# Ledger of designs, part 123: peptides against a protein of PDB entry 9IZ0

Target 1, 345 residues: chain A of PDB entry 9IZ0
Amino acid sequence: ITCLGSNGHTYKQLVKGGNDDLRQDAVMEQVFEQVNGFLRSYRKTSQRNLSMRTYKVIPLALKTGVIEWVQDTIPLGEYLDSAHKVYHPKEWSLSTCRKLIAEKQMEDLETRLKVYDLVCRHYRPVFRHFFLESYADPVQWFTTQTNYARSTAVASVLGHVLGLGDRHGQNILIDKTSGEVIHIDLGIAFEQGKKLPVPECVPFRLTRDVVDGMGITGVEGVFRRCMEFTLETLRREEDSLLSVLEVLRYDPLFSWLISPLRRMKKQKMQLENFNQPESGNITTDASRDPKIQRNNVSGESEAERAILKVRQKLSSTLSVEASVGELIRIAQDPSYLALMFCGWS

## One batch from the design tools (peptide; made by RFdiffusion4, then SolubleMPNN)

Design b2_p15_7_s1 (from b2_p15_7, 5 letters changed)
Fold by OpenDDE base, seed 5:
Structure b2_p15_7_s1 (fold): chain B 345 residues (1-345), chain A 15 residues (1-15)
Amino acid sequence: as target 1 above (345 residues)
Amino acid sequence: PLPPLLRKLLEAALS
């Protein structure tokens, strides 16, 4: 819909109806605004304008709300699919690569690593071209690429700490004006991505294309340093951040668990990518409600476990540099990436 | 937006 604001400007808004709890997105956006307060208060982060990009979510009912339409954005996955066809027209299609990884999803790690390496040799990174083709001025190019690396660093630390899942290329928008990343669809948080049919085993998205967008320095430039400063800020504000999360324990409508409906939707999308369209009339007799044993893990016990896990991630047992170094290593490790869902690369 | 009660609790926890 398009709304006329009190200022006389027209705003495009997405009315989302369905099974996704827009309240979870709205709460996560409020957590990000509080974290942005901490990033503004600390000199090392404020002098770099470090922030998590946010968008407005207005829940109207349990399953209905209005989302701000983020102008001048493109989904990362949409750009990468188009750019790969232009810059590497002789390489494999994304669909071919996804199919090969999918066909081997039940195989051992060694087999999955061989397939991942094979796919990587036939599908090269292209995301550097986003900055090169969009910004003819060298100062604008450098500024936008720097903003991308900074924004990705904040999102990577905060995404790890809060355990954000489902960070596929359609849930990450690139702002074409600033180069900043905008994370959308925040309905998988607090490590609930590990409960997906293909568990998420990386701390955040740091695929080859995400790194290629950082330019010649890759992760060893602005990105690593901005991750360090972000994690240092979150460790200093640990009690404040935990207090923000404790307030969510008192929200009876906040779900610390992945919704069964969202899990089923992701299961179907994952399975549909495996099934060739055999034209078989599988009458989806939706009538077999699998008795998901409601393990009556009280929402309170899930909140407590989630908050404890956030505290553990903010632990000062390792230096900021060592912690960031390990996170970057794991997020790029083929032994983890080869285990991800075929749509992750 | 957070419910007004949760906002007040949040403000009190951050003050």
Scores: peptide ipSAE 0.005, ipTM 0.330, DockQ to the pose 0.020
Fold by OpenDDE base, seed 2:
Structure b2_p15_7_s1 (fold): chain B 345 residues (1-345), chain A 15 residues (1-15)
Amino acid sequence: as target 1 above (345 residues)
Amino acid sequence: PLPPLLRKLLEAALS
C-alpha cells in the first residue's frame, strides 16, 4: 500500500499477512530504539553515530500488520548471489553449494568441515564489490564502508546479547545510500535459533562475505572497535536494558519460545531453499494456528531464563576486549560455520 | 508499535 504522510510525502508500506507474528518484530524494534537511546547517551558511541537501524512495524492482528518499506535497500543474500555470478562466473552456483552441504548434514564434524572447505574454495567472497561498484567517489566509498562496519558491529553485539536467530542473507538488508545493515524478521530471539532444525551455533553472522565488506582490515579495524564501544555501553546500561526486557515478561502477547508452527515453517523454508535456487517469495500457506494454550507458567520460566542469559552476556568478568575477541573468534570458527545452513557466504 | 499499555510500561521502566 502507499500512504500519504502528514508531511505530504508518500510512503510505501508492505502489508504482511500469514503465520508471522509481527508483534514479535514490533517489540524487538522497540528494544532497539531503547538501545539506540543508550548509544546516543554514551560519548564513545554517540561520537560515531552508532545505532541499530530500525524500521516501523504496526501489528494489526495476530497474523497481519504493516511494515515500513525500507527504500533503497537490497537483501544481502540477493546482492551476494548476483555479484558472485558477475565476479566469479566459473565458480559453483549457490544451489550447488547448498546441495553439497545438505548431503552431508547428518555426517560427522570432520566430513562437514571438509565439505565446507571445498565449498569455500569454489564460492569466494564478493561483498567488497558492493562498495567499489556503488560509490565512484573515494570519500563516499570510504564513508559507506565505514558505516557498514559500524552498523554490523552494533547489530552483532545486539544480536548476541538478545540472542537473535535466523540471521540469513534475506533477513539482513543493506541500505544502498548509507551502507548500513538493517535486520528484519526478528521473531527468533533469546537463543530460540538453537531450537531450529538446523541449530544456530554462532553468536551473530560473521561469514566470509560479511567480513569482505569491511575492506582490507576485515574485523581488526572499525568493526572490532565499534563492537567494543557498543558492548561497553550495554554493560553500563545493563539495569536499564534488563528493565526493558522485564516489561516484556509481563506481555501476554510476547513469545519467549519459538512456536511449533514457526519452527515447522522455518524447516520447510530451509528444505525448499535446498531444492530451489530461486529466491521466490515463499508464500507461506495460512495454516490455522492451533490454539496452543500457552501455559502461562512455561512462558514466565522461559522469560526469566532469557533475562538471566542476557545478564550473563553483559557480565564484566572478562574485559570488553576479551569478550569481543572471543565473540569474533566463535562467529568465524569453521567448526560452527560448517554446521550452519549457509555459513560459507 | 507496542500496545499503548506496554509502551507506557517501557517508558515507566526507563524513567
Scores: peptide ipSAE 0.000, ipTM 0.377, DockQ to the pose 0.021
Fold by OpenDDE base, seed 3:
Structure b2_p15_7_s1 (fold): chain B 345 residues (1-345), chain A 15 residues (1-15)
Amino acid sequence: as target 1 above (345 residues)
Amino acid sequence: PLPPLLRKLLEAALS
């Protein structure tokens, strides 16, 4: 839809209907706006314009809402699939890589690492080309690549702290004007992704293509330093951040548990990421739902556990540099990436 | 199911 704002500007908006509870997304965007306030208050973060890019979410009813239309964006996964076909036309297709990973998804870590390595050798990173194609001016190229590394660093720290888990290429948008990342579909927070049939095992997405977009310095340039400054700011504002999360503990609209519908949808997306519609009857024997003990964990007990985990992630037991170093290591570890649906790009 | 060529390649890479 197109709405006329009180400021006389017209805004395109996506009306989302169906089975999606947008209340979680709206709450997470509000948390990001508070964090953006903290990032603006500190010199180290404000002088770099560090922010989580937000979008407006208005829940209208259960399973219905309005989302801001983010113009001039592309999903990361859409760009990567297209660019890989252009720059590496002799390498394997994304479908081939997915099929190989899926065939061995139930095998041991050693086997899965061999498959991951095999896929990585036949599907190389291309995301650096986004910046090279989009910006002919060297200053614009450098600025947009810097903005990408900065926004990815903020999103990575927040993704870890708030337990957003793996952000797949369809829920990360790239702003074609600024190079910044925009995270969408925030319905899985506080490590609820670890309760999925294929658990989210990384603190944030730091795949080879995510790193390739940072340019020649990879993680060791702007990205690491901006993660450090972001984490330093969040540690200083721990009490303020925890106070924001405590308000959500008493919000009857916020669910600290993944809803059965969101779980089913994310499970379906997980399965659909393996099942391109080649008509092969993959009888996914969905019947082996491991009896995840439905511990009748009250929403309050999950809220308390979530807040405790946020506090633990903000602990000053390790230096900011050591903490960021470990997060970067884990997020790039093949032993975790080999367990993902698409850890190779 | 994997295509027969991809299955053979995967088996050869895991052997």
Scores: peptide ipSAE 0.156, ipTM 0.858, DockQ to the pose 0.037
Fold by OpenDDE base, seed 1:
Structure b2_p15_7_s1 (fold): chain B 345 residues (1-345), chain A 15 residues (1-15)
Amino acid sequence: as target 1 above (345 residues)
Amino acid sequence: PLPPLLRKLLEAALS
């Protein structure tokens, strides 16, 4: 829809209906805006215009809201699927890669690593082409690639610290004007991604295509340095960030837990993407709802554990450089990426 | 099910 603002400007907006809790997105966008305040306050981050790109979310009801339509964007996964068909037409399709990973999902790590390597050899990175094809001017090319590396660095640190999950290529938009990343669907936070049917085990998305977009230096130079400056800023503002998160502890509308319905929906979407034949005889005898021991871990105890994990991630026990080095290592480690739903691109 | 060619490639990569 197009809305006329009180300022006389027209805004494109997406009305999102369905099972998506836009209240979690709205809360996380508020946290990002506070973090953007911290990034603006410190010389090392402000001189680089480091920010988490935000979008306006207005929750209208439990499952309905208005999202600001981010103009001139494309989902990373949509670009990568299209570009891979153009630049590597003889390689495997994304569907083929998914099927191979799925077929060995229940196997040991060694088997899954062999499958991941096989998929990687038949599905090569292409994201460098986004910058090369979109920007004919060398200055614009360099600027947008730099903005991409900067925004990805901020999003990677912040995504790790806040434990953002579900960071697949459809939940990451690329701004075609600036080259910056925009993270959407923020309803899996505070490491609730580890409770998905395929547990998330990387701190942030740093797949081969995410790295290929950084250009010839990869993670070295702009990306690493911007991660370091972002983490340095968040460590300095630890008490301020924790105070923002404590306000959310008392928000009765904020869910520190992934909802069973959202978990089931993500499970079903994973199973459907695998073309696992409906083994028809799962009679959902609704009577055998496994007693999910609601460990009556009160929502308060989950909030406390989440805040404690944020504090632990901001610990100064390791240098900023050592902490960033370890995060980059883990995020690129094949032993973790082979366990992911889509770790190859 | 995987296509027979992809199954053979997978088996050969796992052997």
Scores: peptide ipSAE 0.165, ipTM 0.868, DockQ to the pose 0.036

Design b2_p15_7_s2 (from b2_p15_7, 4 letters changed)
Fold by OpenDDE base, seed 3:
Structure b2_p15_7_s2 (fold): chain B 345 residues (1-345), chain A 15 residues (1-15)
Amino acid sequence: as target 1 above (345 residues)
Amino acid sequence: PLPEELQKLLEAAES
């Protein structure tokens, strides 16, 4: 829909209906706006314009809302699939890679690492081309690549601290104008992704293509430095951030438990990421639902655990540099990436 | 059943 704003501008809006509760997404966007306040207040982050890109979410009902339409964006996964076909037309298809990873999903780590390595050798990174093809001016190229690395660094720290887990390529938008990343569909927070049939094993998405977009320095340039400054800011504002999260503990509109519908949707997305419809009936026998211990965990006890985990992630036990170094290491570790639905790209 | 091409790739990944 198109809405007239109070400022006289027209805005395109996405009306989301169906089974998605947008209240959690709206709350996470509000948390990001508070964090953006902290990033603006601190000199090291403010001087770099570090922010989490946000979008407006207005929940209208339990399963209906209005989302701000982010113009001039593309999903990361859509760009990568198209670019890979152009730049590496002799490599394996994304469907071939997904099928191989899916077929070996139940195998041991050693077998899964061999399959992951094989897929990586036959599906090379291409995300550097986004910046090279989109920006002919060297200053624009450098600026947009820098903005990408900065926004990815902020999103990575926040993703870890707030337990957003792995963001798949359809939930990460690239702003074609700024090069910044925009995270959408925030319905899984506070490590709730670890309770899925295929758990989220990484603190944030730092796959080979995510790194390739950072240019020749990869993670060792702007990205690492901006992660450090972001984490330093969050550690300084720990009490302020925890106070924001404590308000959510008592918010009856915020669910600290993954809703059965969101769980089913994410499970379905996990299965659909395997089932691009090539006509092969791979009956993934979904019947082996490992007994997800329905711990009758009250929403209050999950909120307390979530806040405790945020506090632990903000601890000053390690230096900012050591903490960021470990996060980057874990996020790039093949032993975790091989366990993901799409850890190679 | 996996396509024959995928079976060969799986066998090659297990070796």
Scores: peptide ipSAE 0.022, ipTM 0.561, DockQ to the pose 0.039
Fold by OpenDDE base, seed 4:
Structure b2_p15_7_s2 (fold): chain B 345 residues (1-345), chain A 15 residues (1-15)
Amino acid sequence: as target 1 above (345 residues)
Amino acid sequence: PLPEELQKLLEAAES
């Protein structure tokens, strides 16, 4: 829809109906706005204009709302699928890669590593081309690539700290004007991504294409330094961040847990994305798995665990550099990426 | 099923 703002400007809005917990998104956007306050207050982050890109979410009803349409964006996964066809037309299709990874999903780590390596050899990074194609001016090219690396660094730290899940290429938008990343579909937070049928094993998305977009320095330079400054800011503002999360603990409408319905939807989307025929027998009564019911760990005890994990991730036990170094290592580790739904791009 | 060529590549990667 198109809305006229009180300022006389026309805004495009996306109306989402039915299936997404827009309240979860709205709450996470509020957390990001608070974090952006911390990033603006700290010299090392403010001097670099470090921020999490936010979008306005207005929940209107149960699972219905208006999302601000971020103009001039493209989903990372949409760009990558298009660019791979252009730059590597002889390589495997995304569907082929997905199918191979899925077919071996139940195999051992060694087999999954071999399949991941094979997929990686037949599906090479292309995201550098986004910047090369989109920006003819060298200053604009450098600026947008820098903004990409900066915004990815902020999103990576926040994604780790808040345990953001479901960070696939369709949930990461690229602003074509700024090069900044915009994370959407925030309804999997506080490590609930580990409860997905394909568990998330990485702290954030740092796949080969995500790195290829950083240019020749990859993770070494703007990205690493901006992660360090972001983490340093969040450690400094730990009590402030935890206080924001404690307010959410008492929000009766905030879900600290992935809903069974959302889990099932993501499971179906995973199966559909693999073009695996619904083998009709996986009408396993996941609705009736009494183990899902018995861990009625009170929403309060899940909130407490979530906040405790945030605190643990903000621990100063390791230096900022060591912590960021380990996060970058894990996020790029084939032993984790081979276990992911789409770890190769 | 995978294309036969991809099955052979998988088998060769598993061996």
Scores: peptide ipSAE 0.024, ipTM 0.565, DockQ to the pose 0.035
Fold by OpenDDE base, seed 2:
Structure b2_p15_7_s2 (fold): chain B 345 residues (1-345), chain A 15 residues (1-15)
Amino acid sequence: as target 1 above (345 residues)
Amino acid sequence: PLPEELQKLLEAAES
């Protein structure tokens, strides 16, 4: 849909329908706007313009709504697949890598690590080329790569704290103008990604390509420092953030649990993506949900557990530096990445 | 300040 704004600008709007709970996205975007308020209030984060990039979501019904089309963006996974073919044309295809990982899904960790290492040697990082191709001016190149590292740091801390799942390359957009990341499809939160058919084991996406985009310093430059400043701000605003999440506890339409249908749909997509190259048209066929009587008692107990888990992640028991150091270590650990659907890119 | 939608949810939970 194309809408005319009150400012005279024309905005493209994506209408989503079917099994995507756009109310989950809308609520999570509101949480991000509150967090952006905290980031603006503190000197260390405000001076760096640290923010979670947001997009407007208007839920029209339980499974239907309008999403603001983020102009001048590309999905990370789409860029990486295209760039890998250009820069490494003699390496393995993404489909070959996926197939080898799939064939070994039922094997022991040692075998899966050997396959992951083999895939990594035949599918090398390319995401640094995004900045080199897009920005011929050295000042713009440095600025956009810095903005990428900053926005990825904010998204990594916030994604860990809120337990955001399903952070694959199609759910992360890159803004071609600023270099910032934009996270979409927010309906897997509060560690519900651990309940997927392939469990999510990392706190956030920090794959080899995500690191390659940070330039020569990798995680040890702007990224680590911006994670530290973001976590310091969230720890200071713990009570404010928990108060925002307590409001969601009382939303009868908010789901603290992954729906069985969404779980089955993700399972089907994971199985189909082993056999076909990702044609990015996720046509979500609108199968009628059976009226699952949500036992309210189970939802409330899951909300309480989720809030307690957020509080635990904001604990000051470890320094900010030690906490960030451990998160970066776990997010890059091959023993977790080898177990994931696409941990090599 | 909470977003208007979150504020309405809070008011509905306190009622």
Scores: peptide ipSAE 0.000, ipTM 0.264, DockQ to the pose 0.019
Fold by OpenDDE base, seed 1:
Parts: sequence; C-alpha cells; structure tokens
Structure b2_p15_7_s2 (fold): chain B 345 residues (1-345), chain A 15 residues (1-15)
Amino acid sequence: as target 1 above (345 residues)
Amino acid sequence: PLPEELQKLLEAAES
C-alpha cells in the first residue's frame, strides 16, 4: 500500500499478514538501532559509517503489521537467479541444484560434500556482475562495492552474535543505490535456526556469491577489517548490548523460541520444493503431531540461555582477529555449506 | 523418477 504521511510525503508500505511474526522483526530492528548507536560512538566503526541497515516495522496485531517498503532494493536470491541465467546459460538451473542437494540430504557428509562440489562446478558465482553492470562510473562502482563489503561485515558479526537464522537469498535485500545489504524476516534469532528441519550450521551467510560481490580481494579486504572493527565495538559495548537483550526477557510477546507454526511452514516449504504436485492424496494425518515434549523450559530459561550464548560469543578469550578468522573459516567451510538448503550461492 | 541426466549426476557424485 502507499500511505500519505502527515508531512505530505507518500510512503510505500508492505502489509504483511499471516504467520510472519512482525513483532520479532520490530524488536530485532530496535536491537539493531541500539547497535548502530554503538557503531556511531566508536571511532573505528564511525569513521567507516558502519551500520546495520534497518527498516521500520510497525506491528499492528499478532503476526500482522506494516513494513516500510525499502525503495530501490532487490532480493539477493532474485538477482543471483536472474544473473546466473544471463552469465552462465549453459550451467545448471537453480531448481536442478536444489533437487540434487535435497535428494542427498539424508546421506552421509562425504556424499553431501561430493554433491555440493558437483553443484558448485555447475553453478558458478555471478554476484560481481551486480556492481559491474549497475555502476558505469569507476568511483561509484568502488564506493558501492565497498559499502556492500562493509554492510555485509556488520550484518555477519551481528547476525552471528544474535544468532540470526533463515539468512537465505530472499531474506537479504541489496540496495541498488548504495550497494548495502538489508536483512529482512528476523523472526529466527538466538540460534533457533538450528531447530529448523534443515539445521543452520554456519554463523552467517558467506557463500561463494556473497564473497564474489566483495570483488578481487574477497573476504581479505574491507570485509575482514570491518568484521574486526564491528566485533571490537560489540565486545566493548557488551554490557550495553546485554542490557538491551534483558529488556526483551520481559516482553511477553517476544518469542525466544521458533513458533511451531513457523517451523511447520518452513518444513512444508522445504518439502514442497521437492514435491512436484503428484496428485496423491497423502492424507498427512495431522493427528500424529509428535508430542514434542514441551520440556517446560520456561520462555525465561530460553531467554537466559540466549543471553548467555550472546555473552559467550562476545568473549575476549580469543583476539578479535582470531575470532573473525575462525568465523570466516566456518562460514565458508564446505562441510557446513554442504549441509545447508542452499549453500552453493 | 529423476530425469536420467540427474540420476547420472547423482551416481557421478557418489563415485
């Protein structure tokens, strides 16, 4: 919808309804704005204009609300699917790659690594072309690629620390003007992505295409340095960040757990991408909801565990450089990426 | 059934 503001400006708004917990998005955007305060206060991050890009979320009711339409954006996954067809028309389709990975999802790690390597050889990175085709001016090209690497670094550190899940290419927008990333659909946080039917094993999305967008230096340029400065800032502001998260323990509407409905919806979306509609009446007798023993882990005990895990991720036991080095290694490790729903692009 | 081409690719990934 388009709303007319009291200031006479028109704002494009996305009305989301249904199962999307926009209150979780709104809360996470508030956390990001506090983190952006820390990034602005610290010289090393402020000098580089490091921020997590935010969007306004107005929750109107349980699971409904208005999201500010981010103008001039494209989903990363939409760009990559389109660009791959243009630049590599002889390679496999995204649907072929998805089918192969998924048919082998129950196989051992060795088989899954071989399938992942095969998919990688037949689906090459293209995200470099976003910057090359969108920006004819060399200064604008360099600036936007730098902004991409910076914003991806902030989002990677913050996404790891907060345990953001569901970081697939449709939940990451690219700003066509600045090159910055915008993370959307924040309803899987605090490592709840590990409870998905396909568990998330990486700290953040650092796939081959995400790296390809960083240009010739890949992760070893602006990205690594900006991750280090971001982590240094978050370690410095640990008590402030934890205090922000402690406020969320008392929000009765904030779910520290993935909702069963959202888990089932993600499970169905993962399964429906495999089932071509064979007209077989699989009466999924909905009666065998496995009694997930609600271990009566109070929402408070989950919040406490989540906050403890954030504190552990901010630990100064390793240097900033060593911690960032390990995060980059894990995020690019084929042994983890091969286990993901879409780890190849 | 997978297309025969996908089946060959799966077999080649298992080898």
Scores: peptide ipSAE 0.024, ipTM 0.554, DockQ to the pose 0.038

